# Ledger of designs, part 3: peptides against a protein of PDB entry 4N78

Target 1, 186 residues: chain A of PDB entry 4N78
Amino acid sequence: HFQVICRLLGYQGIAVVMEELLKVVKSLLQGTILQYVKTLMEVMPKICRLPRHEYGSPGILEFFHHQLKDIVEYAELKTVCFQNLREVGNAILFCLLIEQSLSLEEVCDLLHAAPFQNILPRVHVKEGERLDAKMKRLESKYAPLHLVPLIERLGTPQQIAIAREGDLLTKERLCCGLSMFEVILT
Target 2, 155 residues: chain B of PDB entry 4N78
Amino acid sequence: MAELQMLLEEEIPGGRRALFDSYTNLERVADYCENNYIQSADKQRALEETKAYTTQSLASVAYLINTLANNVLQMLDIQASQLRRMESSINHISQTVDIHKEKVARREIGILTTNKNTSRTHKIIAPANLERPVRYIRKPIDYTILDDIGHGVKW

## One batch from the design tools (peptide; made by RFdiffusion4, then SolubleMPNN)

Design b1_p28_4_s1 (from b1_p28_4, 18 letters changed)
Fold by OpenDDE base, seed 3:
Structure b1_p28_4_s1 (fold): chain B 186 residues (1-186), chain C 155 residues (1-155), chain A 28 residues (1-28)
Amino acid sequence: as target 1 above (186 residues)
Amino acid sequence: as target 2 above (155 residues)
Amino acid sequence: SAAAAAAARRAAELAEEVVEQYRKELEE
């Protein structure tokens, strides 16, 4: 379904959605969450150290539960603050999944375009064969499919310009070295 | 443009008129041939003249039809060529617009991106001072109090 | 004979039919 969303929205739609999500996240963080964090900081114990590991996980949990009793009992924390954190988390996950799906789509596009752009995969070499010779044979085989050179030879100047721009846009993809998710996390 | 205009306004209408006139002329020729044959003492000669006129008339009509047909075909070819040029222009504009839109979209999404970085491992740092041993009484823990955490339950 | 004149008339009529057919085609 994320793949479908990526296809439906395209780069423009994804950008808009991401920007809006960032605004929402920012609003949640700077607004409600910040207020609750400030309140929590006021009620937090001044001295709360790590208990000894000998207490075990249940004992440690009970220790912190006792130390943070007032915080745990704060009703608005459970209802409003955690809901907002959930929304933030969902937004982050959404962004991650969209980016992953988009990357897959981009890789597929690159793979499909590769034969037309003189991008050849490394081929397996059998015993007694030379890699260079095999690659040359492949290059020769796919040479007629090279779109930009073909249009440069047979097309009008306008067609050539469009072909070059299209070729560039096809090659330039986010998956080649860019990440949206890292920006979202900062 | 000038050639097309000439074909549409002069050549084709002229050819149509000529073809229409040929109909009237053929009728006159037929009447003449008939009368000539009836009135002539030399029937063989009259027949030969009729054959000659018939052949000439048919040839003339054939020529007129052929000329008109060729002019129509030429007109259609010119129009087809014009349409192809228009189509090409429209396609070019469309593609240019699409590329532009794509570039804008790429820029917009691009500002939301950064170079891929490898994640660094985080190290856990222990506190420098060990906590003094404090007697801790273990009490039963009720985990049900955590059931609503993360699900947005409003109480 | 009169048959030849009739044949010539028929030929002319045929030619006229052809002309009319082409006229119709041009009007379409």
Scores: peptide ipSAE 0.023, ipTM 0.614, DockQ to the pose 0.005; fails the geometry check
Fold by OpenDDE base, seed 1:
Structure b1_p28_4_s1 (fold): chain B 186 residues (1-186), chain C 155 residues (1-155), chain A 28 residues (1-28)
Amino acid sequence: as target 1 above (186 residues)
Amino acid sequence: as target 2 above (155 residues)
Amino acid sequence: SAAAAAAARRAAELAEEVVEQYRKELEE
């Protein structure tokens, strides 16, 4: 599903969705969640003394239940605050999954473009074969597929410009060094 | 452009007119040949003359048709070439627009990205001084120190 | 009749010129 979303939206659509999600998350964090946290801090016992160990585990649990009774009974915390936290969590997960899916699409694009951009895969050298000889054979095999040099020789100035720009756009991908998810966590 | 215009405005219409005129002339030639044959005392000579005119007329029509056909074909070739050029121009514009849109999109999404921190695995330089694990003698936390501070609920 | 014959002769002469031009084009 996320792969399909990435394909349909493209970079522009993903950017728009991510921006809107960030706005929503920011609104939730700075608005309702912040207010509830402040309220919780006010209701939080200022002095929480450790109960005597003599009360055992049940007694200690009852003690903490009593100390936190006002928090536990706060109905709005369970309904509104936790729902907002779920929404934030879902937004984070969505961003992560979108980034992962986008990275996969970008890698696929890079792999498909590689033969046309003079990017050769690492050849597995079997024992006894010279790596240099295999690489030269591979280079010679794919040399006619190099798009930019081909267009530079045969194309019009306008075609050359478009080819160069297209080549640059193909090479420059987010997966090569950029992360959206890290920005969201920040 | 000038050649196409000449073909469309002058050569093809002119060829069509010439063909129409030739039809009218051929009808006159036919009438002449018929009358000449009827009126001539030497019918053999008249027949030979008719054959000559017929051959000439057929050759003339064939030439006119061929010339017109070639002009039409040339016109179509020029038009096809023009369409190809237009297609190329449209494709160029489309590609330029797509590249521009992609650049804009990448700028927009780029604002939402940060550089991947390659966590340099700082070699945890184990401090050379293996500080002997201070045997944490777990001194039993004497919780009796807290006995005096808590108001024990006397059940 | 004489006028028609004269017109036919002229038409025939024109046709001969066209045939001759066609022959020249075929020889080229």
Scores: peptide ipSAE 0.021, ipTM 0.619, DockQ to the pose 0.004
Fold by OpenDDE base, seed 2:
Structure b1_p28_4_s1 (fold): chain B 186 residues (1-186), chain C 155 residues (1-155), chain A 28 residues (1-28)
Amino acid sequence: as target 1 above (186 residues)
Amino acid sequence: as target 2 above (155 residues)
Amino acid sequence: SAAAAAAARRAAELAEEVVEQYRKELEE
């Protein structure tokens, strides 16, 4: 599903969605969540010591439940605050999955474009074969597929300019060194 | 442009008119040949004259049709060439616009990106002294020692 | 020019055939 979304939206659509999600997350964090956190900090017991181990696990749980009774009984915390936190979490996960899907799509595009851009994969050399000879054979095999040199030889100056720009845009991808998710985490 | 205009406005209409006039003239020639053959005492000479007129008329019509056909074909070739040039121009503009849109889109998404921190592979310096694997002797934990400390009511 | 020459030759041949048919009809 995320791959389909990435293909449908493209770079511009993804950018718009990510910007809007960031705005929503920022609004939730600076607004409702911040207010609840401030309220919770005010209601939090100032001194909460670890109870004696002699009370056992049920006793320790009851102790903490009693200390946090006012927080647990706060109905708006369970409904509104946790829901907002869930929305933030979902937004973060969405951004992560979109970035991963986009990266996969970009890698696939790069791989498909590689034979046309004089980008050759490193070939595994079997024992006894010369790497240089194999690479030269591959270069000669894919040489007719090189789009930019072909257009430079046969095309008009305008076509050459477009081909070069298109080639550059094809080579430059976010997966080569850029992360959107890191921006979301900051 | 001048050649196409000349073909459309002068040569093709002129050729069509010439062909129509030729048809009218052929009818007159046919009537003349028929009357001449009926009235002539020398039917052989009249037949030879009719043959000559028929050959000349057919040759002239063939020439007119060929000229007109060539002019129409030339017109179509010029128009096809113009359409191809227009198509090429439109494609060029379309590609330029698409590249521009893609650049704008990439700038927009680029604002939302940071450089991936390539974690410098810290050379894990293997510690020189391989500490001898201390044989972990699992001593069975005797839990009976805890039996005396618990105030648990022996039910 | 070759197509025009071929068309003219065909027209001449057809004209000769028509003339020959008329000649035969006139001699019958």
Scores: peptide ipSAE 0.019, ipTM 0.611, DockQ to the pose 0.004
Fold by OpenDDE base, seed 5:
Structure b1_p28_4_s1 (fold): chain B 186 residues (1-186), chain C 155 residues (1-155), chain A 28 residues (1-28)
Amino acid sequence: as target 1 above (186 residues)
Amino acid sequence: as target 2 above (155 residues)
Amino acid sequence: SAAAAAAARRAAELAEEVVEQYRKELEE
């Protein structure tokens, strides 16, 4: 599903969605969640020491239950605050999954474009064969597929310009070193 | 354009007119031959003359038709070439627009990105100054992970 | 004018060839 979303939205659509999600997350964090956190801080026990171990596990549990009684009984925390936190969490997960899916798509695109851009994979060398010889053979094999040099030789100036720009756009992808998710986490 | 115009306005219409005139002339020749044959005492000579005129007339018409046909074909070729050039121009414009749109889209998404930190430390990296042009760090990507996905080029 | 004359000459030659071809066909 996320792959399909990435394909459908493209960079433009993803950017818009991410921006809106960031706004929503910011609004949730600075608004409702912040207010609830402030409220919770007000009702939080000022002094909460570890109870004596002599009380045993049940006694310790009862102690903390008593200390946090007002918080536990705060119905709005469960219904509103936790829901907002879930929304934030979902938004974060969504962004992560979108980025991952986009990265996969970009990598696939790069892979498909590689033979046309003079990007050759490292060939597994069988025992006894020289890597250099194989690479040279591979280079020679795919040399006719190099799109930009081919167009530079055979194309019009306009075609050459378009080809170069297209080549640049193909090579420069987010997966090469950029992360949206890191921005979302900040 | 000048050649096409000449073909459309002068050569083809002229050829059509010539063909029409030829038709009229052929009718006259036919009438002449018929009358000559009827009036001539030497029917054999008249027949040979008629044959000669017929041959000449047919050859003339064939030539006119051929010339006209060639001009029409030439016209069509020129028009086809013009259409191809127009198509090429449209394609170039379309590609330019698409590239521009893609660049804009990438700029927009780029502002939402930061450089991947290679450091294992979960440093909450402060969003890099929005104003820095998104520089793509070209790192060699190992594509072997995708070898099993789709009909990729099996190397 | 020279191009037109050349074209006219070529046309005339072609016409003569066509006439000759038709003449041959009629003689058969």
Scores: peptide ipSAE 0.016, ipTM 0.602, DockQ to the pose 0.005; fails the geometry check

Design b1_p28_4_s3 (from b1_p28_4, 18 letters changed)
Fold by OpenDDE base, seed 5:
Structure b1_p28_4_s3 (fold): chain B 186 residues (1-186), chain C 155 residues (1-155), chain A 28 residues (1-28)
Amino acid sequence: as target 1 above (186 residues)
Amino acid sequence: as target 2 above (155 residues)
Amino acid sequence: AAAAAAARRRARELAEEVVEQYREELLK
């Protein structure tokens, strides 16, 4: 599903969605969640000392349950605050999954474009074969597929300009060194 | 452009008119030949004259038709070439617009990105005692354990 | 192309001459 979304939205659509999600997350964090956190801080016990170990694990749990009773019983915490936190979490996960899907799509595009851009993989050399000779043969084999040089030889100046721009746009992908998710987490 | 205009406005209409005039003239020639044959005392001479006129007339009409047809074909070829040029221009504009849109999109998404922090690979301090690499004995994965779980069609 | 154009002109001239000859004969 996320792959389809990435393909459908493209870079512009993804950018718009991410911007809007960031706005929503910011609004949730600075608005409702902040207010609940402030309220919770006000009702939080000022002094919560660790009970004596003599009470055992059940007694310690009951102690903390009693100390936090007012917080646990706060109805709006369960309904509104946790829901908003879920929404924030979902937004973060959505952004992560979109970025991952986009990266996969970009890698696929790069791989498909590679033969046309004079980007050749390192060939596995079997014993007794020279790597340089194999690479040279591979380069020679795919040389006719190099799109930009081909258009530079046969195309009009306008076509050459378009081909160069297209080549640049094909090479410049986010997966090569950029992350959206890191920006979202800051 | 000038050639197409000349073909469309002058040569083709002129050829059509010439063909029409030729038709009218041929009808007159036919009438003349018929009358001449009826009135002539030497019918053999009149017949030979009629044959000559008929052959000449047919050759003339054939030429006019051929010329007109060639002019029409030439006109169509010029128009086809013009359409191809227009198509090329439209394609160029379309590609330019697409590239521009893509650049704008790239800028927009670029604002939302930061450089990936290459985590400094912590130098894996190789423990001093290189424990002898335990020969990874590839135990063949016994896939028979999965035989009971799969909806496999029992052959 | 020039030879074809010249041939077409000659054929047109010939056809016009033939038509004109027929006109002259019809007017007699």
Scores: peptide ipSAE 0.020, ipTM 0.631, DockQ to the pose 0.004; fails the geometry check
Fold by OpenDDE base, seed 2:
Structure b1_p28_4_s3 (fold): chain B 186 residues (1-186), chain C 155 residues (1-155), chain A 28 residues (1-28)
Amino acid sequence: as target 1 above (186 residues)
Amino acid sequence: as target 2 above (155 residues)
Amino acid sequence: AAAAAAARRRARELAEEVVEQYREELLK
């Protein structure tokens, strides 16, 4: 699903969605969540010591339940605060999954473009074969597919300029060195 | 442009008119040949004259058709060339616009990105002296120490 | 009859001119 979304939205659409999600997250964090956190901090017991181990697990649980009774009974915490936290969590996960999906798409695009851009895979040489000879053979095999040199030879100046620019845009992808998710976490 | 205009406005219409005029003239020539053959005492001569006129008429029509056809073909070639130029121009504009849109999109998403911190994992230098594995002597865990801790069921 | 004869003469002259032009072009 995320791959389809990435394909449909493209870079522009993804940017818009990410910006809006960031706004929503910011609004939730600075607004409702902050207010609830402040309220919770006020009602939190100032001194909560570990009960004696002699009370056993049920007794310890009951102790903490009693200490946090006012918080647990706060109906708005379950309905509003936790819902907002879920929304924030979902937004973060969405951003992560979108970035991952986009990266996969970009890698696929790079792989598809590689034969046309003089990007050759490193060939695993079996023992005894000269790596250089295989590499040269591959280069010679794919040389006619190099798009930019072909257009430079046969095309108009305008076509050459467009081809070069297109080639550059094809090579430059976010997956090569940029992360969106890291920005979201700061 | 001037050549195309000349073909469209002068040469092709002129050729069509010439062909039409030729048709009307040929009909008159045919009538003449028929009458001449009927009225002539020398039918052989009249037949030869008719053959001559027929050959001449066919040649003239062939010439007119060929000229007209060539002019039409030339017109079509010029138009095809113009269309190809227009197509090339449109394609160029389209590609330019697409590239521009892509650049804008990349700028927009770019502001939402940061450089991937490739933390150079420091080469864990294996310590030279492999400390001899101290033989782990499994001391049996005496659980009796826990007997005094908690409400254990005194069996 | 005279008008028809005149038309026939003109038709002949036109036909001869076209044939001559065609011959000249074929010889080129």
Scores: peptide ipSAE 0.022, ipTM 0.632, DockQ to the pose 0.004
Fold by OpenDDE base, seed 1:
Structure b1_p28_4_s3 (fold): chain B 186 residues (1-186), chain C 155 residues (1-155), chain A 28 residues (1-28)
Amino acid sequence: as target 1 above (186 residues)
Amino acid sequence: as target 2 above (155 residues)
Amino acid sequence: AAAAAAARRRARELAEEVVEQYREELLK
């Protein structure tokens, strides 16, 4: 599903969706969630002493339950806070999955474009074969596929410009060094 | 442009007119041949003359049709070429627009990105002095030290 | 009759010219 979404939206659509999600998350965090957190902090006991070990594990648990009773009751009454937190979590996950899917698409594009851009895979050389000779053969084999040089030789100035720009756009991808998810976490 | 214009405005209309004129002339020739055959005492000569005129007329019509057809074909070829050039221009504009849109889109998404922190795996230089694993003497945690801090719930 | 004969002669001459032109073009 996310792959399809990425293909459909493209860079522009993804950017728009991500921006809107960030706005929503920001609104939730700075608004409702912040207010709930402040309220919870006010209800938190200022002094929570450790109970004596003599009460045993059940007694200690009961003690803390009693101390936190107001918080638990408040949380149970205010389910909206948890829902908002879930929404934030879902938004984060959504962003992560979109980025992953986009990265996969970009890698595929790079791989498909590689033969046309003089990007050759490293050939596994069997024992006894000269790597250089194989690479030269590979280069010669794919030389006719080099699009930009071909257009530079045969094309109009306008076509050359478009080809160069297209080549640049093809080479430059987010997956090569950029992360959207890291920005979201920040 | 000049060639296409000449074809459209002069050559093709001229050819059509010539063909029409040829038709009228052929009708006159036919009438002549008929009358000549009827009036001539030498019918064989008249027949031969008619055959000659018929052959000539057919050749003339064939020439006119061929010329007109070639001009029409030439016109169509020129128009097809013009259409192809126009298509190429449109495609060029379309590609330019697409590239521009893509650049804009990339700028927009780029604002939402940061550089991937290549965590330089700092080789944790193991400190040379491997501190000998201090035998964790499990000192029993004397919890009695905390006895004074806890207010016991008086059951 | 004379005008018709003259027109016929002209038509013949024109037709002969066209045939000759056609022959010349075919020979090219």
Scores: peptide ipSAE 0.022, ipTM 0.631, DockQ to the pose 0.004
Fold by OpenDDE base, seed 4:
Structure b1_p28_4_s3 (fold): chain B 186 residues (1-186), chain C 155 residues (1-155), chain A 28 residues (1-28)
Amino acid sequence: as target 1 above (186 residues)
Amino acid sequence: as target 2 above (155 residues)
Amino acid sequence: AAAAAAARRRARELAEEVVEQYREELLK
C-alpha cells in the first residue's frame, strides 16, 4: 500500500502529506498533549522516592501505583491523551513507512537507469576471474546504452541540456544521503 | 513556407483544373475523331490520326497526373516535416516543464530532509602512507546496501 | 449509327491498347 501511495503521490505529494502530518503532530504535541502533561505534572507527587528493594517488584509496583493513583484514575488521560499519542505514533509510523517505500522506489529507479548512466552493478566474481575484466566487459556491453554520451554525440544542444539535467535528476535521490524521518523526530 | 503555400494555393489547384480541362478536351478530341472518321474518305488516315490524338492525350493526362501527384507528395512531405518540428518543440517544452515540476517537487521534499548523520565515528584515519594515486577504479555503486532498507514490512 | 458505334468500339480498343502500353512502360 505504501509503495502505491508513493507512486501515486510522487515527491510533491509526499512532501505535502508529510508537511501536513508534521503540522498535525505539532498541533497535538503543543496543544492537547502539552496541556495534559502540565496537568499531570501538577498532580504528580512532588516527592517520589524509590522504595526499598526489600519490598520486591510487586511491592514497588504497588508503591508507585499508590503514588500515581490519582494519575492512573484520570479517565481523560486514557481517552483523550492516549488517543492523541496514538495519533502521533501513527503519524510517525506513517512517515517512516513512506520513507522506506520511497527509498525502495528510488532504488528501483536507480537500478533501472543504471545501464543507461554507465553505472555498473557489482558483478559476482567467480574464483579465478578478475573483477576488472568483468567490469570492462560490462562497460563494453552497455556502452551503446549510455544515453547522455549518445545524445551529446547526436543531439541538439537543447536535447543535450535536457538529457544532462534528466540524468542528474535521475541520479540524485533522497536515499543517497537524505532522511525525512530524522527531521520528523526533531 | 512559401513553397508550401505555392503548392496549396497554386500548383495543386492548378493541376486539378488542368486535369479537369484535359478531361473536357479529351471529350472534344474524341468527338472530333469520331466525326472525322465518319466523314473522311480515307478511313485509314483518320484512324491513324485518332491513334495519334489518343496517344498524345493519354500522355498529357499521364503527365498532368504525375505532376499533380508529385506536388501532393511534396506538400505532404513538407507538412510532415512541419509536424515533426512542431512535435519536437512540444516535446521539448513538455520535458522542460516536467523537469521543472520535478525540481520543485524535490525542493519541497528536500526541505523535509536532513543529511543522514552517518555517525560513522570511524574517523577515517587517513593512512599515513600516501598510497600512490591508485588509478581511479570506478567502484560500482553497491545498491545492495539499500536492500536492507525496507525489507521488514510487507505492506 | 452502327458505323459510329463501331468507330467508338475501335477507339476504345485503341485507348485500351495505349493504356496497356503505358502500364508496360511504367512497369519497366
Scores: peptide ipSAE 0.022, ipTM 0.625, DockQ to the pose 0.004

